# Designs tried in a protein design run: peptides against a protein of PDB entry 4AID. Part 46

Target 1, 242 residues: chain A of PDB entry 4AID
Amino acid sequence: FDIKRKTIEWGGKTLVLETGRIARQADGAVLATMGETVVLATAVFAKSQKPGQDFFPLTVNYQEKTFAAGKIPGGFFKREGRPSEKETLVSRLIDRPIRPLFVKGFKNEVQVVVTVLQHDLENDPDILGMVAASAALCLSGAPFMGPIGAARVGWVDGAYVLNPTLDEMKESKMDLVVAGTADAVMMVESEIQELSEEIVLGGVNFAHQQMQAVIDAIIDLAEHAAKEPFAFEPEDTDAIKA

## One batch from the design tools (peptide; made by RFdiffusion4, then SolubleMPNN)

Design b1_p12_6_s1 (from b1_p12_6, 6 letters changed)
Fold by OpenDDE base, seed 4:
Structure b1_p12_6_s1 (fold): chain B 242 residues (1-242), chain A 12 residues (1-12)
Amino acid sequence: as target 1 above (242 residues)
Amino acid sequence: SMAEELRKRLYA
C-alpha cells in the first residue's frame, strides 16, 4: 500500500490525515484522526454529466455507524435508514462550505461520505469530518477549488478555545463553527450565550487563522497523493450567466 | 497562495 500521512499539532491535539490504506476504490479517501476520534471521508464523482442535468448534484452524507456506537454518546441502534437529526445537520455543515468551491458548470454527480469509525467522547467528529471531506475532495481529482479548513471555537473562562472537548463545551458560552479557504470564510454557524458581537467576530477571525495549518496540511498531503485532475471544461453556455 | 497554486495545479 502506498500510504501517505500528514501529522500536525493543532489546538494542542495531534491531527493525522492518512490516505492509501482504506477505500482505495473512491476517487479520494482520507482517514482523519484527532485524539481517538477517527473518521473516514470518501469522495466519488461521476466522469460524465447525466443528460438533462440542470443543477449540481452534490450529496454529502455524514454517518455515525453502529459499529462505533460503543463509543458514541446517545448512539443507540441507529436503524439502517434515515439519518439522525445530528447526521443531517453535520451533513449540511460539510455541504455548505464545499458546494460553492466546485467549478461553475460542473454538473457531474459528486458524493461525499463521512463515516465516523471511532469516537473518543472528547473530540467531536463533525470538525474532523469537515477536514477529512476537504482532504478527500482535494485528493480525488474533482474540480473542487479547495481545500477548506474548519474549526470549532469555544469561549471558556474569557478566552477562545480551538476545538474544545465535549466537556469544555459544557462550560463554553460559544459554539462557533467556521469553515473557509486560505483566503476567505465560507461558512459560519454559531450558537452564542450572552456574548458581544465583537467577541463573536473575533472568534471567526481566530477560527480562520487556526485553520490555516489544516489547509496547509491538506495541501501537503495532496502534493504527495492527489490523483491527476479530472479534465473538465465548462460549456460556454453556463459562462454567460455569470 | 499555496492553495491557489494547488488549485492551479489541480485544475490547470
Scores: peptide ipSAE 0.022, ipTM 0.670, DockQ to the pose 0.166
Fold by OpenDDE base, seed 1:
Structure b1_p12_6_s1 (fold): chain B 242 residues (1-242), chain A 12 residues (1-12)
Amino acid sequence: as target 1 above (242 residues)
Amino acid sequence: SMAEELRKRLYA
C-alpha cells in the first residue's frame, strides 16, 4: 500500500490525515484522526453527466454507524435507514461550504460519505468530518476548487477556545462553526449566549486563522497523493445567448 | 495563496 500521512498539532491536539490504506475503490479517501476520534471520508464522482441533468447532483452523507456505538454517545440501536438529527445537520454543514467550490457547469454526480469509526467522547467528529471530506475531494481528481478548512470556536472564561471538548462546551457561551478557504469564509453556523457582535466577529476571524494550518496540511497531502485531475471543460453557454 | 496554487496545479 502506498500510504501517505500528514500530521499537525492543531489547537493542542494531534490531527492526522491519512490516505492509501482504506477505501481505495473511491476516487478520494481519507482517514482522519483527532485524539481518539476517527472518521473516514470518501469522495466518488461520475465520469459522465446524465442526459438531461439540469442541476449539480452533490450528495453529502455523514454517518455515525452502530458498530462504533460503544464509543458514540447516543449510539443506541439506530434502526438502519433514517439519519439522526445530528447526522442530518452535520451532512448540511459539510455540504454548504463545498457545493459552491465545484467548477461551474460540472453536473456529474458527486457523493461524499463521512463515516465515524471511533469517538473519544472529547472530540466531536463533525469538524473532523468537514476536514476529512475536504481532503477526500482534493485527492479525488474532481473539479473541486478547495480545500476548505473548518473549526469550532467556544468562549470559555473570557477567551476563545479552538475545537473545545464536549465538557468545555458545557461552559461555553458560544458554539461557532466556521468553514472557509485560504482566502474566504464560506459558512458560519452559530449558537450564542449573551455575547457582543464584536466577540462573535472575533470568533469568526479566530476560526479562519486557525484553519489555515489544516488547509496547508490538506494541500501538502494532495501534492503527494492526489489523482490526476478529471479533464472537464464546461460547455460554452455564452455562445447560445447571442 | 498555496490553495490558489494547488487549484491551478490540480486544474491546469
Scores: peptide ipSAE 0.025, ipTM 0.669, DockQ to the pose 0.158
Fold by OpenDDE base, seed 2:
Structure b1_p12_6_s1 (fold): chain B 242 residues (1-242), chain A 12 residues (1-12)
Amino acid sequence: as target 1 above (242 residues)
Amino acid sequence: SMAEELRKRLYA
């Protein structure tokens, strides 16, 4: 098995991105770990467009599987059923920043599935899921112009905190989720308690700075483990400049 | 494009 792994220190935690052991049938697959939270991201894309396909058929599914040994907070015994509110929200958080990064005119079906395999009750798998999805897409050979990084920023005791634990978040005046490329912020989602715009903007900047290490880690992993780029040329060459 | 630069970085 050709297993590739990238490990970085990120916000005082070890982030591990692994490929080549699991889900080999996917175009890209990444096992991501932070603390004891573990997610599997898989990316699969169709090698042809469906006849009459008029929109980009990207589907992102974040799922928290209830493993017998670990209650994910809010995850009751999920039978095969409708996504929870959290799963729906996180699926959107992953979708939003990645969707615009596909080559314009690419209308092959893309499925990104993020599965929470383990939850440590400290590290929320949403950020980890975003990172893993980005990495899986970069490994897949899909015409995805990532990577994205992601970060959660808290404001605790008058300071920014990168990826606060669930307990630290109880004391945080800010829940700021940011996703972006090396060069741009692609998505901001924020819940804020009585903070100045300056602090919030500073939080976005802090997030974007802190996610660069993740972006670099995904690039490094992709350089060693990515599949050959799918041979896709958009019919409209002007669309590549966007 | 920024996209082409990212692609070049990933597949260089």
Scores: peptide ipSAE 0.021, ipTM 0.625, DockQ to the pose 0.193
Fold by OpenDDE base, seed 5:
Structure b1_p12_6_s1 (fold): chain B 242 residues (1-242), chain A 12 residues (1-12)
Amino acid sequence: as target 1 above (242 residues)
Amino acid sequence: SMAEELRKRLYA
């Protein structure tokens, strides 16, 4: 197995991005670990457009499968078939920043699947899932103009906290999720308790700064493990208007 | 585009 791994310290936690061990049938696959939370992201894309495809068919599916009874809080038998509200929300959180980064005119099917394999009850797998999805897309050869980074920012005791634990989040006056490229913020989602706009904007900037290490880690991983770029030339849509 | 530079870095 040709296993490539990138490890960084990020927000006082070890982030590991690994490829080449699992899901080799995908175009891109990344096993991401932060603390003891583990996610698998896979990216698969069609090598041709379907006849009559008029929109970009990106599907993002985040799944918190109850693997082993006992280590996932709320080990209620998820009824097979419907995503939880959380799974639906996180799927959208991943979708939003990545969707605009595909080359315009690319209408091949793209499927991103993020599966939570382990949860440590401290590190929420959503941010890790965003990072892993970004990495998997970068490895895939799809015409994806990433990577994106992602970060959660809390406000605890009058300070920004990068990727607060679930316990720290109970004390946080802010749940700010930011995703972006090296150069741009692509998505902001926030739940805020009586904080000034200045603190929130500062949180966005803090998140964007802190995610650069993740972006760089994805780039480094991709330099060593990415597939050849898929040869895609967008059809000159200007020729159809003539 | 900035995206093209990222792609160039990723695939250089």
Scores: peptide ipSAE 0.020, ipTM 0.660, DockQ to the pose 0.191

Design b1_p12_6_s2 (from b1_p12_6, 8 letters changed)
Fold by OpenDDE base, seed 4:
Structure b1_p12_6_s2 (fold): chain B 242 residues (1-242), chain A 12 residues (1-12)
Amino acid sequence: as target 1 above (242 residues)
Amino acid sequence: SVEAEKQARLNA
C-alpha cells in the first residue's frame, strides 16, 4: 500500500491524516485520528452529470456505526436505518462549509461519507470528521476549492480552548464550531452562555487561526497523494473571487 | 483566494 501520512500537533493533541490504506476504491479517502478517536472520510464523485441535473447533488453522511457504539456516548442500540440527531447535525456541519466551495457549474453527484470507527470519549469525532471530509475531497480530484479547516472553541476559566474534551465542554461557556478556508470563515455554529460578543468574535478568530495548521496539513497531504484533478471547465470562473 | 492558488498548486 502506498500510505501517505501527515501528523501535526493540534491543540495539544496529535492529529493524524492518513490515506492509501483503506477505501482505495473511493475518489478520496482519509483516515483521521485525534487521540483515540478515529474517523474514515470517503469522497466519491460521478464522472458525468446526470441528464437534467439542475442543482449540485452533494450528499454528506456522517455515521456513528454500532461497532464504535461501545465507546460512543449515547450510542445505545441505534435501530438500523435512521440517522440519530447527532449524525444529522454533524452531516449538516460538514455539508455547510464544503458545499459553496465546489466550482460553480459542477453538478456531478458527490457523496461524502464520514464513518466513526473509534471514539475515545474525550475527542468528539465531529470536528475530526469535518477535517477528514475536507482532506478526502482535496485528495479526490473533485473540483473542490478547499481545503477547509474546522475547530471547536470552548471558553473555560476565562480562556479559549481549542477542541475541548467532552469533559471540558461541560464547564465551557461556549460551544463554538467554526469551519473555514485559509482566507475566510465559511461556517459558524455556536451555543453560548452569557458571553460578550467580543469574546465570541474572538473565539471565531481564534478558531480560524488555529485551523490554519490543519489546512496546511491537508495541503501537504494532497500535494503527495491527491489524484489528478478532474477535467472540468467551470461555467463561471469569476464566482469564487480570490 | 489563497485556496484557488493552493488548488492551482495542487493542480500544477
Scores: peptide ipSAE 0.018, ipTM 0.568, DockQ to the pose 0.150
Fold by OpenDDE base, seed 1:
Structure b1_p12_6_s2 (fold): chain B 242 residues (1-242), chain A 12 residues (1-12)
Amino acid sequence: as target 1 above (242 residues)
Amino acid sequence: SVEAEKQARLNA
């Protein structure tokens, strides 16, 4: 197996992005690890558009499966069934920043699946899932104008904290999730407790700065492991409706 | 574009 790996230090933790071991049948597949939290992201895209397809058919599915539940609080056997509230929210957090980065006029089916394989109870798999999904898309050959990075920012004892642990988050006055490209913030989601706008804006800037190392790590991985870009030329008729 | 930067880095 040709296994490619990128390792960086990120917020005082080791982030590992690996491809070539698992899910080799996908267009892109990344195993991402931070602490003992492990996620698998896969990207698959159709090589043709369905007749009469009028919208971009992107599906994002984040899953915290019960085999990871040895440590997940509330480890009820979630039957094969409807996504939890968390799974639904995180699927949207991944979808929002990636959807606008596909080439205009691309209407082939795209499926992104993020599966939590292990949870350490310190590192939330949501941010790791966003990073892994971005990396999997960048490896896939899909016409995706990524990568995106992502970060969570807390406010603890009057300072910003990058990707606070679940225990640090109990003391945090901010839960700020940011996703973006090298050049732009694409998405902000925030829960704030009595903080100034200046602190919140500073948190967005801090997140965007801190995610650059992740963006660079995804690019470096893609240089060594990306598939050939899918040849896509948008039909001229879609350009006129803008 | 990020793809242009990615492609520029991939081609460097």
Scores: peptide ipSAE 0.017, ipTM 0.612, DockQ to the pose 0.151
Fold by OpenDDE base, seed 5:
Structure b1_p12_6_s2 (fold): chain B 242 residues (1-242), chain A 12 residues (1-12)
Amino acid sequence: as target 1 above (242 residues)
Amino acid sequence: SVEAEKQARLNA
């Protein structure tokens, strides 16, 4: 097994990105761990466009399977069924920042699946899922102009907290999720309680700074483990305006 | 674009 792993310290926690052990049939696959929370992200893309495809068919599916809740005392069996509200929201949180980073004109099907394998009840798998999805896409050879990083920022005791625990979040006046590239913020989602715009903007900047270590970790992993880039030449869109 | 440079590094 050619297992490649990147480990960093991130917000006082160990982040591990691993590839080559699981889901080898995917174009990209990353097992990401923070604390005892574990997610598997897979990226698969079609090698051709469907006839008549007029939009970019990206699907992102985040799922928290019941076996991950098996360590959660009192965790109800999430029945096989409609995604939970959380699963729907997190799927969108992953989709939003990655969608614009695909090469313009690429209309091959792309499927990103993030599966929560373990939850430690401290580290929320959503941010970890965003990071893992980014990494899986970077490994896939898809024409994805990532990586993205992601971070959650809390405001606890008058300070920014990177990726607050679920317990710290109870005391947090801010739930700020940011995703971006090295150069740009791509997405902000925020729930805020009685905080100034200055604190919120400072939180976005803090998140963007803190996610650089994750971006660098994904790049380092990809330099060692990425597949050859899929040969895609965008159609010259200037020729359609003539 | 900076993304093109990252992709160029990933392709190098």
Scores: peptide ipSAE 0.019, ipTM 0.596, DockQ to the pose 0.154
Fold by OpenDDE base, seed 2:
Structure b1_p12_6_s2 (fold): chain B 242 residues (1-242), chain A 12 residues (1-12)
Amino acid sequence: as target 1 above (242 residues)
Amino acid sequence: SVEAEKQARLNA
């Protein structure tokens, strides 16, 4: 097994990105850990476009498996078959920032699956899932112009808190999820309680700054573990320059 | 694009 691992300290927690142990049949696969929350992201892409494919067929599936459900808040007996509201929401949170980063004209089927393997009841697997999905795509060889980073920002006791625990979030006046590249914010999702626009904007900036360490960690992992880039030439070469 | 440079770093 050629196991590659990147470990960083991030918001006072250890973030681990690992590849080469699990799901090696995927184009990219990353086991990500933050605290004791563990997710597996897999990326698979078709090596050809389907005839008549007119849109980019990206599917993102975030899943909280039943074996992890005993530690997932509200995760009583999830019957197999339909995504929960949370799973649907988090799938969208992952989809939103990654979708625009695929090379224009790429219309091969892409499937990103994020599976929660363990939940510590402190670290929400959504942020970790976003990071893991980004890393899995960067390792896959797909024409993905990532990585993205992600961060949750809270506002507790008059300060920004990076990736607050579920308990700290109860005291937070802000639930701000940000995803972005090194250079740009790609997605913001926010729930705000009586905060100024200045504080919210400062939270976005704080998130974007704090996610750089994650972006750098994904790059470092990819430099050592990425597959050869899929030979994809878009018909419109101007689309590569955007 | 800046992203093309990132991909170039990932591919280097």
Scores: peptide ipSAE 0.017, ipTM 0.565, DockQ to the pose 0.153

Design b1_p12_6_s3 (from b1_p12_6, 5 letters changed)
Fold by OpenDDE base, seed 1:
Structure b1_p12_6_s3 (fold): chain B 242 residues (1-242), chain A 12 residues (1-12)
Amino acid sequence: as target 1 above (242 residues)
Amino acid sequence: SLEERLRERLNA
Protein backbone atom coordinates (compact mmCIF):
# COMPACT_ATOMS: atom_id res chain seq x y z
CA PHE B 1 0.00 0.00 0.00
CA ASP B 2 1.23 3.52 -0.72
CA ILE B 3 0.72 5.01 2.75
CA LYS B 4 1.18 8.76 3.14
CA ARG B 5 1.42 10.22 6.63
CA LYS B 6 1.69 13.71 8.08
CA THR B 7 2.58 14.19 11.75
CA ILE B 8 2.54 17.49 13.63
CA GLU B 9 2.71 18.64 17.22
CA TRP B 10 -0.55 20.46 17.98
CA GLY B 11 -1.48 21.90 21.37
CA GLY B 12 1.13 19.72 23.07
CA LYS B 13 -0.27 16.56 21.41
CA THR B 14 0.78 14.57 18.35
CA LEU B 15 -1.69 14.76 15.46
CA VAL B 16 -1.28 12.10 12.77
CA LEU B 17 -3.08 12.20 9.42
CA GLU B 18 -2.72 9.03 7.34
CA THR B 19 -4.08 7.87 3.99
CA GLY B 20 -3.67 4.79 1.77
CA ARG B 21 -4.14 1.97 4.32
CA ILE B 22 -7.92 1.86 4.95
CA ALA B 23 -11.06 2.56 2.89
CA ARG B 24 -9.24 2.87 -0.47
CA GLN B 25 -12.58 2.39 -2.25
CA ALA B 26 -13.62 5.89 -1.09
CA ASP B 27 -12.74 8.97 -3.13
CA GLY B 28 -10.89 10.25 -0.05
CA ALA B 29 -10.07 8.44 3.19
CA VAL B 30 -8.07 9.65 6.20
CA LEU B 31 -7.17 7.93 9.43
CA ALA B 32 -6.58 10.63 12.04
CA THR B 33 -5.04 10.06 15.47
CA MET B 34 -4.59 12.34 18.47
CA GLY B 35 -3.38 10.67 21.64
CA GLU B 36 -5.12 7.30 21.55
CA THR B 37 -8.30 8.70 19.94
CA VAL B 38 -8.62 7.45 16.35
CA VAL B 39 -11.14 8.40 13.66
CA LEU B 40 -11.65 7.33 10.06
CA ALA B 41 -13.10 9.91 7.68
CA THR B 42 -14.29 8.91 4.22
CA ALA B 43 -15.52 11.13 1.41
CA VAL B 44 -17.45 9.75 -1.57
CA PHE B 45 -19.04 11.78 -4.35
CA ALA B 46 -21.18 10.92 -7.35
CA LYS B 47 -19.55 11.45 -10.74
CA SER B 48 -22.79 12.81 -12.22
CA GLN B 49 -25.74 14.90 -11.08
CA LYS B 50 -29.16 13.27 -10.77
CA PRO B 51 -31.75 14.55 -13.26
CA GLY B 52 -33.80 17.36 -11.72
CA GLN B 53 -31.44 17.83 -8.73
CA ASP B 54 -32.18 21.35 -7.46
CA PHE B 55 -30.09 21.41 -4.24
CA PHE B 56 -26.59 20.31 -3.21
CA PRO B 57 -27.02 16.82 -1.67
CA LEU B 58 -24.28 16.79 0.99
CA THR B 59 -24.69 14.27 3.81
CA VAL B 60 -22.42 14.15 6.85
CA ASN B 61 -22.58 11.19 9.23
CA TYR B 62 -20.49 11.17 12.39
CA GLN B 63 -20.73 7.88 14.26
CA GLU B 64 -19.32 6.52 17.52
CA LYS B 65 -19.96 2.88 16.60
CA THR B 66 -19.57 -0.29 18.65
CA PHE B 67 -16.17 -0.91 17.00
CA ALA B 68 -14.91 1.45 19.66
CA ALA B 69 -17.03 -0.23 22.40
CA GLY B 70 -14.19 -2.61 23.28
CA LYS B 71 -11.91 0.45 23.55
CA ILE B 72 -14.45 2.89 25.05
CA PRO B 73 -14.92 1.86 28.69
CA GLY B 74 -18.65 2.01 29.36
CA GLY B 75 -19.57 2.37 25.68
CA PHE B 76 -23.18 1.24 25.66
CA PHE B 77 -23.89 -1.08 22.77
CA LYS B 78 -25.84 1.55 20.87
CA ARG B 79 -28.32 -0.51 18.91
CA GLU B 80 -27.96 -0.04 15.17
CA GLY B 81 -30.47 2.79 14.95
CA ARG B 82 -31.03 6.50 15.51
CA PRO B 83 -27.92 8.68 15.96
CA SER B 84 -27.27 9.85 19.50
CA GLU B 85 -27.57 13.52 20.38
CA LYS B 86 -23.75 13.80 20.26
CA GLU B 87 -23.55 12.09 16.85
CA THR B 88 -26.23 14.43 15.48
CA LEU B 89 -24.50 17.51 16.91
CA VAL B 90 -21.04 16.58 15.63
CA SER B 91 -22.44 15.70 12.19
CA ARG B 92 -23.82 19.25 12.08
CA LEU B 93 -20.52 20.75 13.33
CA ILE B 94 -18.74 19.06 10.41
CA ASP B 95 -21.47 19.97 7.86
CA ARG B 96 -21.73 23.70 8.67
CA PRO B 97 -18.20 24.84 7.70
CA ILE B 98 -17.83 22.34 4.82
CA ARG B 99 -21.08 22.98 2.92
CA PRO B 100 -20.29 26.58 1.81
CA LEU B 101 -16.86 25.56 0.44
CA PHE B 102 -18.14 23.45 -2.46
CA VAL B 103 -18.05 25.09 -5.89
CA LYS B 104 -21.33 26.85 -6.62
CA GLY B 105 -23.53 24.79 -8.92
CA PHE B 106 -22.03 21.43 -7.87
CA LYS B 107 -25.07 19.23 -7.15
CA ASN B 108 -23.56 15.75 -7.27
CA GLU B 109 -24.22 13.65 -4.16
CA VAL B 110 -21.46 13.91 -1.54
CA GLN B 111 -21.23 11.65 1.50
CA VAL B 112 -18.84 12.28 4.37
CA VAL B 113 -18.66 9.56 7.02
CA VAL B 114 -16.61 9.95 10.19
CA THR B 115 -16.26 6.82 12.31
CA VAL B 116 -14.71 6.81 15.77
CA LEU B 117 -12.48 3.72 15.91
CA GLN B 118 -10.92 4.39 19.31
CA HIS B 119 -11.44 6.86 22.17
CA ASP B 120 -8.84 7.52 24.89
CA LEU B 121 -11.30 9.34 27.23
CA GLU B 122 -9.05 12.44 27.09
CA ASN B 123 -9.20 13.66 23.48
CA ASP B 124 -12.72 14.24 22.14
CA PRO B 125 -13.12 12.75 18.64
CA ASP B 126 -15.32 15.65 17.41
CA ILE B 127 -12.45 18.07 16.60
CA LEU B 128 -10.40 15.19 15.24
CA GLY B 129 -13.41 14.19 13.12
CA MET B 130 -13.71 17.72 11.68
CA VAL B 131 -10.02 17.70 10.74
CA ALA B 132 -10.22 14.20 9.26
CA ALA B 133 -13.34 15.07 7.21
CA SER B 134 -11.60 18.15 5.81
CA ALA B 135 -8.54 16.09 4.89
CA ALA B 136 -10.63 13.33 3.27
CA LEU B 137 -12.44 15.89 1.09
CA CYS B 138 -9.14 17.51 0.05
CA LEU B 139 -7.84 14.08 -1.01
CA SER B 140 -11.04 13.08 -2.86
CA GLY B 141 -10.83 15.25 -5.98
CA ALA B 142 -14.27 16.75 -5.21
CA PRO B 143 -14.64 20.48 -6.03
CA PHE B 144 -14.12 21.44 -2.37
CA MET B 145 -12.39 24.76 -1.67
CA GLY B 146 -10.90 23.65 1.64
CA PRO B 147 -9.16 22.66 3.72
CA ILE B 148 -10.85 23.69 6.91
CA GLY B 149 -9.16 23.50 10.26
CA ALA B 150 -10.93 23.15 13.58
CA ALA B 151 -10.12 23.72 17.25
CA ARG B 152 -11.74 23.61 20.66
CA VAL B 153 -10.75 26.38 23.07
CA GLY B 154 -11.18 26.29 26.82
CA TRP B 155 -10.66 28.97 29.47
CA VAL B 156 -8.87 27.48 32.47
CA ASP B 157 -7.15 29.45 35.25
CA GLY B 158 -7.40 32.69 33.26
CA ALA B 159 -5.82 31.31 30.06
CA TYR B 160 -6.84 29.84 26.71
CA VAL B 161 -6.33 26.08 26.36
CA LEU B 162 -6.21 24.45 22.92
CA ASN B 163 -8.25 21.22 22.70
CA PRO B 164 -8.69 20.75 26.45
CA THR B 165 -8.99 17.20 27.71
CA LEU B 166 -12.33 16.00 29.05
CA ASP B 167 -10.94 16.52 32.57
CA GLU B 168 -9.68 20.06 31.81
CA MET B 169 -13.12 20.87 30.34
CA LYS B 170 -14.70 20.27 33.79
CA GLU B 171 -12.77 23.32 35.04
CA SER B 172 -13.20 25.36 31.84
CA LYS B 173 -15.46 28.43 31.74
CA MET B 174 -15.65 28.13 27.94
CA ASP B 175 -16.38 25.41 25.41
CA LEU B 176 -15.64 27.15 22.11
CA VAL B 177 -15.51 25.16 18.86
CA VAL B 178 -14.22 27.05 15.82
CA ALA B 179 -13.81 25.95 12.22
CA GLY B 180 -12.34 27.97 9.37
CA THR B 181 -10.13 28.23 6.33
CA ALA B 182 -6.69 29.81 6.22
CA ASP B 183 -8.36 33.18 5.62
CA ALA B 184 -11.75 33.02 7.34
CA VAL B 185 -13.73 31.77 10.31
CA MET B 186 -16.57 29.62 8.92
CA MET B 187 -18.27 28.35 12.08
CA VAL B 188 -18.40 29.10 15.80
CA GLU B 189 -20.23 27.07 18.43
CA SER B 190 -19.91 28.18 22.05
CA GLU B 191 -20.99 27.46 25.60
CA ILE B 192 -19.75 30.22 27.91
CA GLN B 193 -19.92 30.80 31.67
CA GLU B 194 -19.63 34.42 32.87
CA LEU B 195 -16.93 35.52 30.39
CA SER B 196 -16.57 38.86 28.63
CA GLU B 197 -17.12 39.22 24.89
CA GLU B 198 -13.45 40.24 24.66
CA ILE B 199 -12.31 36.87 26.07
CA VAL B 200 -14.66 35.03 23.68
CA LEU B 201 -13.44 36.97 20.63
CA GLY B 202 -9.87 36.36 21.75
CA GLY B 203 -10.73 32.66 21.95
CA VAL B 204 -11.99 32.64 18.35
CA ASN B 205 -8.81 34.38 17.20
CA PHE B 206 -6.71 31.93 19.23
CA ALA B 207 -8.55 28.98 17.64
CA HIS B 208 -8.12 30.38 14.13
CA GLN B 209 -4.39 30.95 14.69
CA GLN B 210 -3.87 27.48 16.19
CA MET B 211 -5.74 25.68 13.37
CA GLN B 212 -3.30 27.00 10.72
CA ALA B 213 -0.84 24.21 11.53
CA VAL B 214 -3.63 21.69 10.83
CA ILE B 215 -4.59 23.41 7.56
CA ASP B 216 -0.94 23.34 6.48
CA ALA B 217 -0.70 19.65 7.43
CA ILE B 218 -3.78 18.82 5.31
CA ILE B 219 -2.34 20.78 2.35
CA ASP B 220 0.98 18.92 2.67
CA LEU B 221 -0.84 15.57 2.77
CA ALA B 222 -2.99 16.53 -0.25
CA GLU B 223 0.05 17.60 -2.30
CA HIS B 224 1.41 14.06 -1.91
CA ALA B 225 -1.77 11.96 -1.96
CA ALA B 226 -4.76 13.83 -3.49
CA LYS B 227 -6.55 12.38 -6.49
CA GLU B 228 -6.78 14.38 -9.68
CA PRO B 229 -9.44 17.10 -9.40
CA PHE B 230 -12.82 16.07 -10.74
CA ALA B 231 -13.49 17.98 -13.93
CA PHE B 232 -16.52 20.09 -13.05
CA GLU B 233 -17.76 23.09 -14.98
CA PRO B 234 -20.91 24.66 -13.60
CA GLU B 235 -23.52 25.39 -16.23
CA ASP B 236 -23.46 29.10 -16.98
CA THR B 237 -26.74 30.14 -15.37
CA ASP B 238 -26.19 33.72 -16.56
CA ALA B 239 -26.88 32.65 -20.15
CA ILE B 240 -30.51 31.72 -19.28
CA LYS B 241 -31.32 35.29 -18.10
CA ALA B 242 -30.52 36.83 -21.43
CA SER A 1 -26.43 34.67 15.88
CA LEU A 2 -23.26 34.84 18.02
CA GLU A 3 -21.56 33.00 15.14
CA GLU A 4 -22.64 35.59 12.56
CA ARG A 5 -21.53 38.50 14.76
CA LEU A 6 -18.16 36.88 15.45
CA ARG A 7 -17.66 36.02 11.76
CA GLU A 8 -18.46 39.57 10.72
CA ARG A 9 -15.95 40.97 13.23
CA LEU A 10 -13.15 38.55 12.38
CA ASN A 11 -13.59 38.50 8.60
CA ALA A 12 -13.92 42.32 8.29
Scores: peptide ipSAE 0.019, ipTM 0.611, DockQ to the pose 0.031; fails the geometry check
Fold by OpenDDE base, seed 2:
Structure b1_p12_6_s3 (fold): chain B 242 residues (1-242), chain A 12 residues (1-12)
Amino acid sequence: as target 1 above (242 residues)
Amino acid sequence: SLEERLRERLNA
């Protein structure tokens, strides 16, 4: 197995991005670990467009599997087939920043699946899932103009906290999730309690700065493990408007 | 939106 691994210190925690061990049938696959939280992201894309495809068919599925339920609170037998509210929300959090980064005119089917394999009850799998999905897409050869980074920012005791633990989040006046590229913020999701716009804007900037280390880690992993880019020529959409 | 204003500010 050609296993490639990148390890960084991020917010006082070890982030590990690994590829080449599992899910080798995917176009891209990344095992991401932060603390004892572990996720697997896989990216698969069709090598042709379906006839009559008029929209970009991106599907993102975040899943917290019950086998991880020994460490996931409330991991009762999720009825097979319907995502939980959390799984639906996190799937959207991953979808929102990545969707705009695909090359215009690319309408091949893309499936991103993020599976929580382990949860430590401290590190939320959502941020890790966003990072892993970004990395898996960058490895896949899909025409994806990533990577994205992601970060959660809390406001605890008058300071910004990068990726607060679930316990620290109980004391936080801010739950701010940011995703972006090296150059741009792509998505903001926020729950704010009695904070100024200045603090919130500062939190977005803080998140964007702190995610650069993750972006760099994904780039380094991709340099060593990415597949050859898929040869995609966008059809000249100008010819259809004439 | 807040997101649009943030994008404008960070991309400026």
Scores: peptide ipSAE 0.019, ipTM 0.606, DockQ to the pose 0.034
Fold by OpenDDE base, seed 3:
Structure b1_p12_6_s3 (fold): chain B 242 residues (1-242), chain A 12 residues (1-12)
Amino acid sequence: as target 1 above (242 residues)
Amino acid sequence: SLEERLRERLNA
């Protein structure tokens, strides 16, 4: 098996991105690990457009497997077959920054699936899922202008904290999720308690700076493990306006 | 673009 792995230290934790062991039938597949939290991201795209397709058919599905009682917060009432509110929200957090990065005119079906395989109860799998989804897309050969990085920023004891643990988040006055490319912030989602705009903007900048190491790690993994880019030529829509 | 830079690196 040709297994490629990238390991970095990120916010005082080891981030591992691995490809080549699992889900080989996908266009891209990445196992991402931070602490003992493990996610699998898969990206699959159609090699042709459906007749009459008028919109870009991207689907993102984040799923937390129901582990035995007590290992996933809120896991007791996950009805089989419907996403939880959390799963729906995280699916949107992943979708929002990646959707605009596809080449204009690409309307082939794309499916991104992020599955939580393990949860350590310290590291939230949402940020890890965003990173893994980005990496899986970069490996897939899809016309995706990524990677994105992602980071959560807390404000604890008058300082920014990168990817606070679930326990640190209880003391945090900020839950700030940022996603972006190397060059731009693409998405901000925030819950803030009694903080100045200056602190919040500083948090966005901090997140964007801290995610560069993740972006670089995805690039390095893609250089060694990406599939050949899918040959896609956007229809010259400029010729119809003449 | 970042993709162009990625593609240039992947094709090098």
Scores: peptide ipSAE 0.019, ipTM 0.582, DockQ to the pose 0.156; fails the geometry check
Fold by OpenDDE base, seed 4:
Structure b1_p12_6_s3 (fold): chain B 242 residues (1-242), chain A 12 residues (1-12)
Amino acid sequence: as target 1 above (242 residues)
Amino acid sequence: SLEERLRERLNA
């Protein structure tokens, strides 16, 4: 097995990004670990467009499978088939920042699947899933202009906290999820309890700064493990609708 | 959106 691994310290925790062990049939696959939380992200894309395809068919599926249920709180028997509310929300959190980063005119089917394999009850799989999805796309050869980083920011005891634990989040006045590229913030989602706009904006900036290490880690992994870029030339016709 | 405004402010 040609296993490539990148390890960084991130917010006082070890982040591990690994490829080459699992899901090698995908275009990209990344096993991401933070603490004892483990996610597998896979990216697959069609090598051709469907006839008459008029929109970009990106599907993002975040899932917490029952085999991880021994470590997932509230992971009672998710009936096979319908995503939970959490899975639906996290799928959207992953979708929002990545969707704009595909090359314009690319209308091949893309499927990103993030599977929670283990949950430590401290590190939420959502941020890890965002990072893993970004990494998997960067490895895939899809015309994706990533990577994105992601971070959760809390406000605990009058300070920003990067990726607070679930216990720290109980004391946090902010649940701020940010995703972005090296250069730009792509997505912000926030739940805030009586904080100033200044603190929130500072939190977005803090998140964007802190995610650079993750972006760099994904780039380093991709330099060693990415597939050749898929040769895609946009048809001239979509340039006219701008 | 709030996100668009934040993006505009951070990219300015």
Scores: peptide ipSAE 0.019, ipTM 0.596, DockQ to the pose 0.033

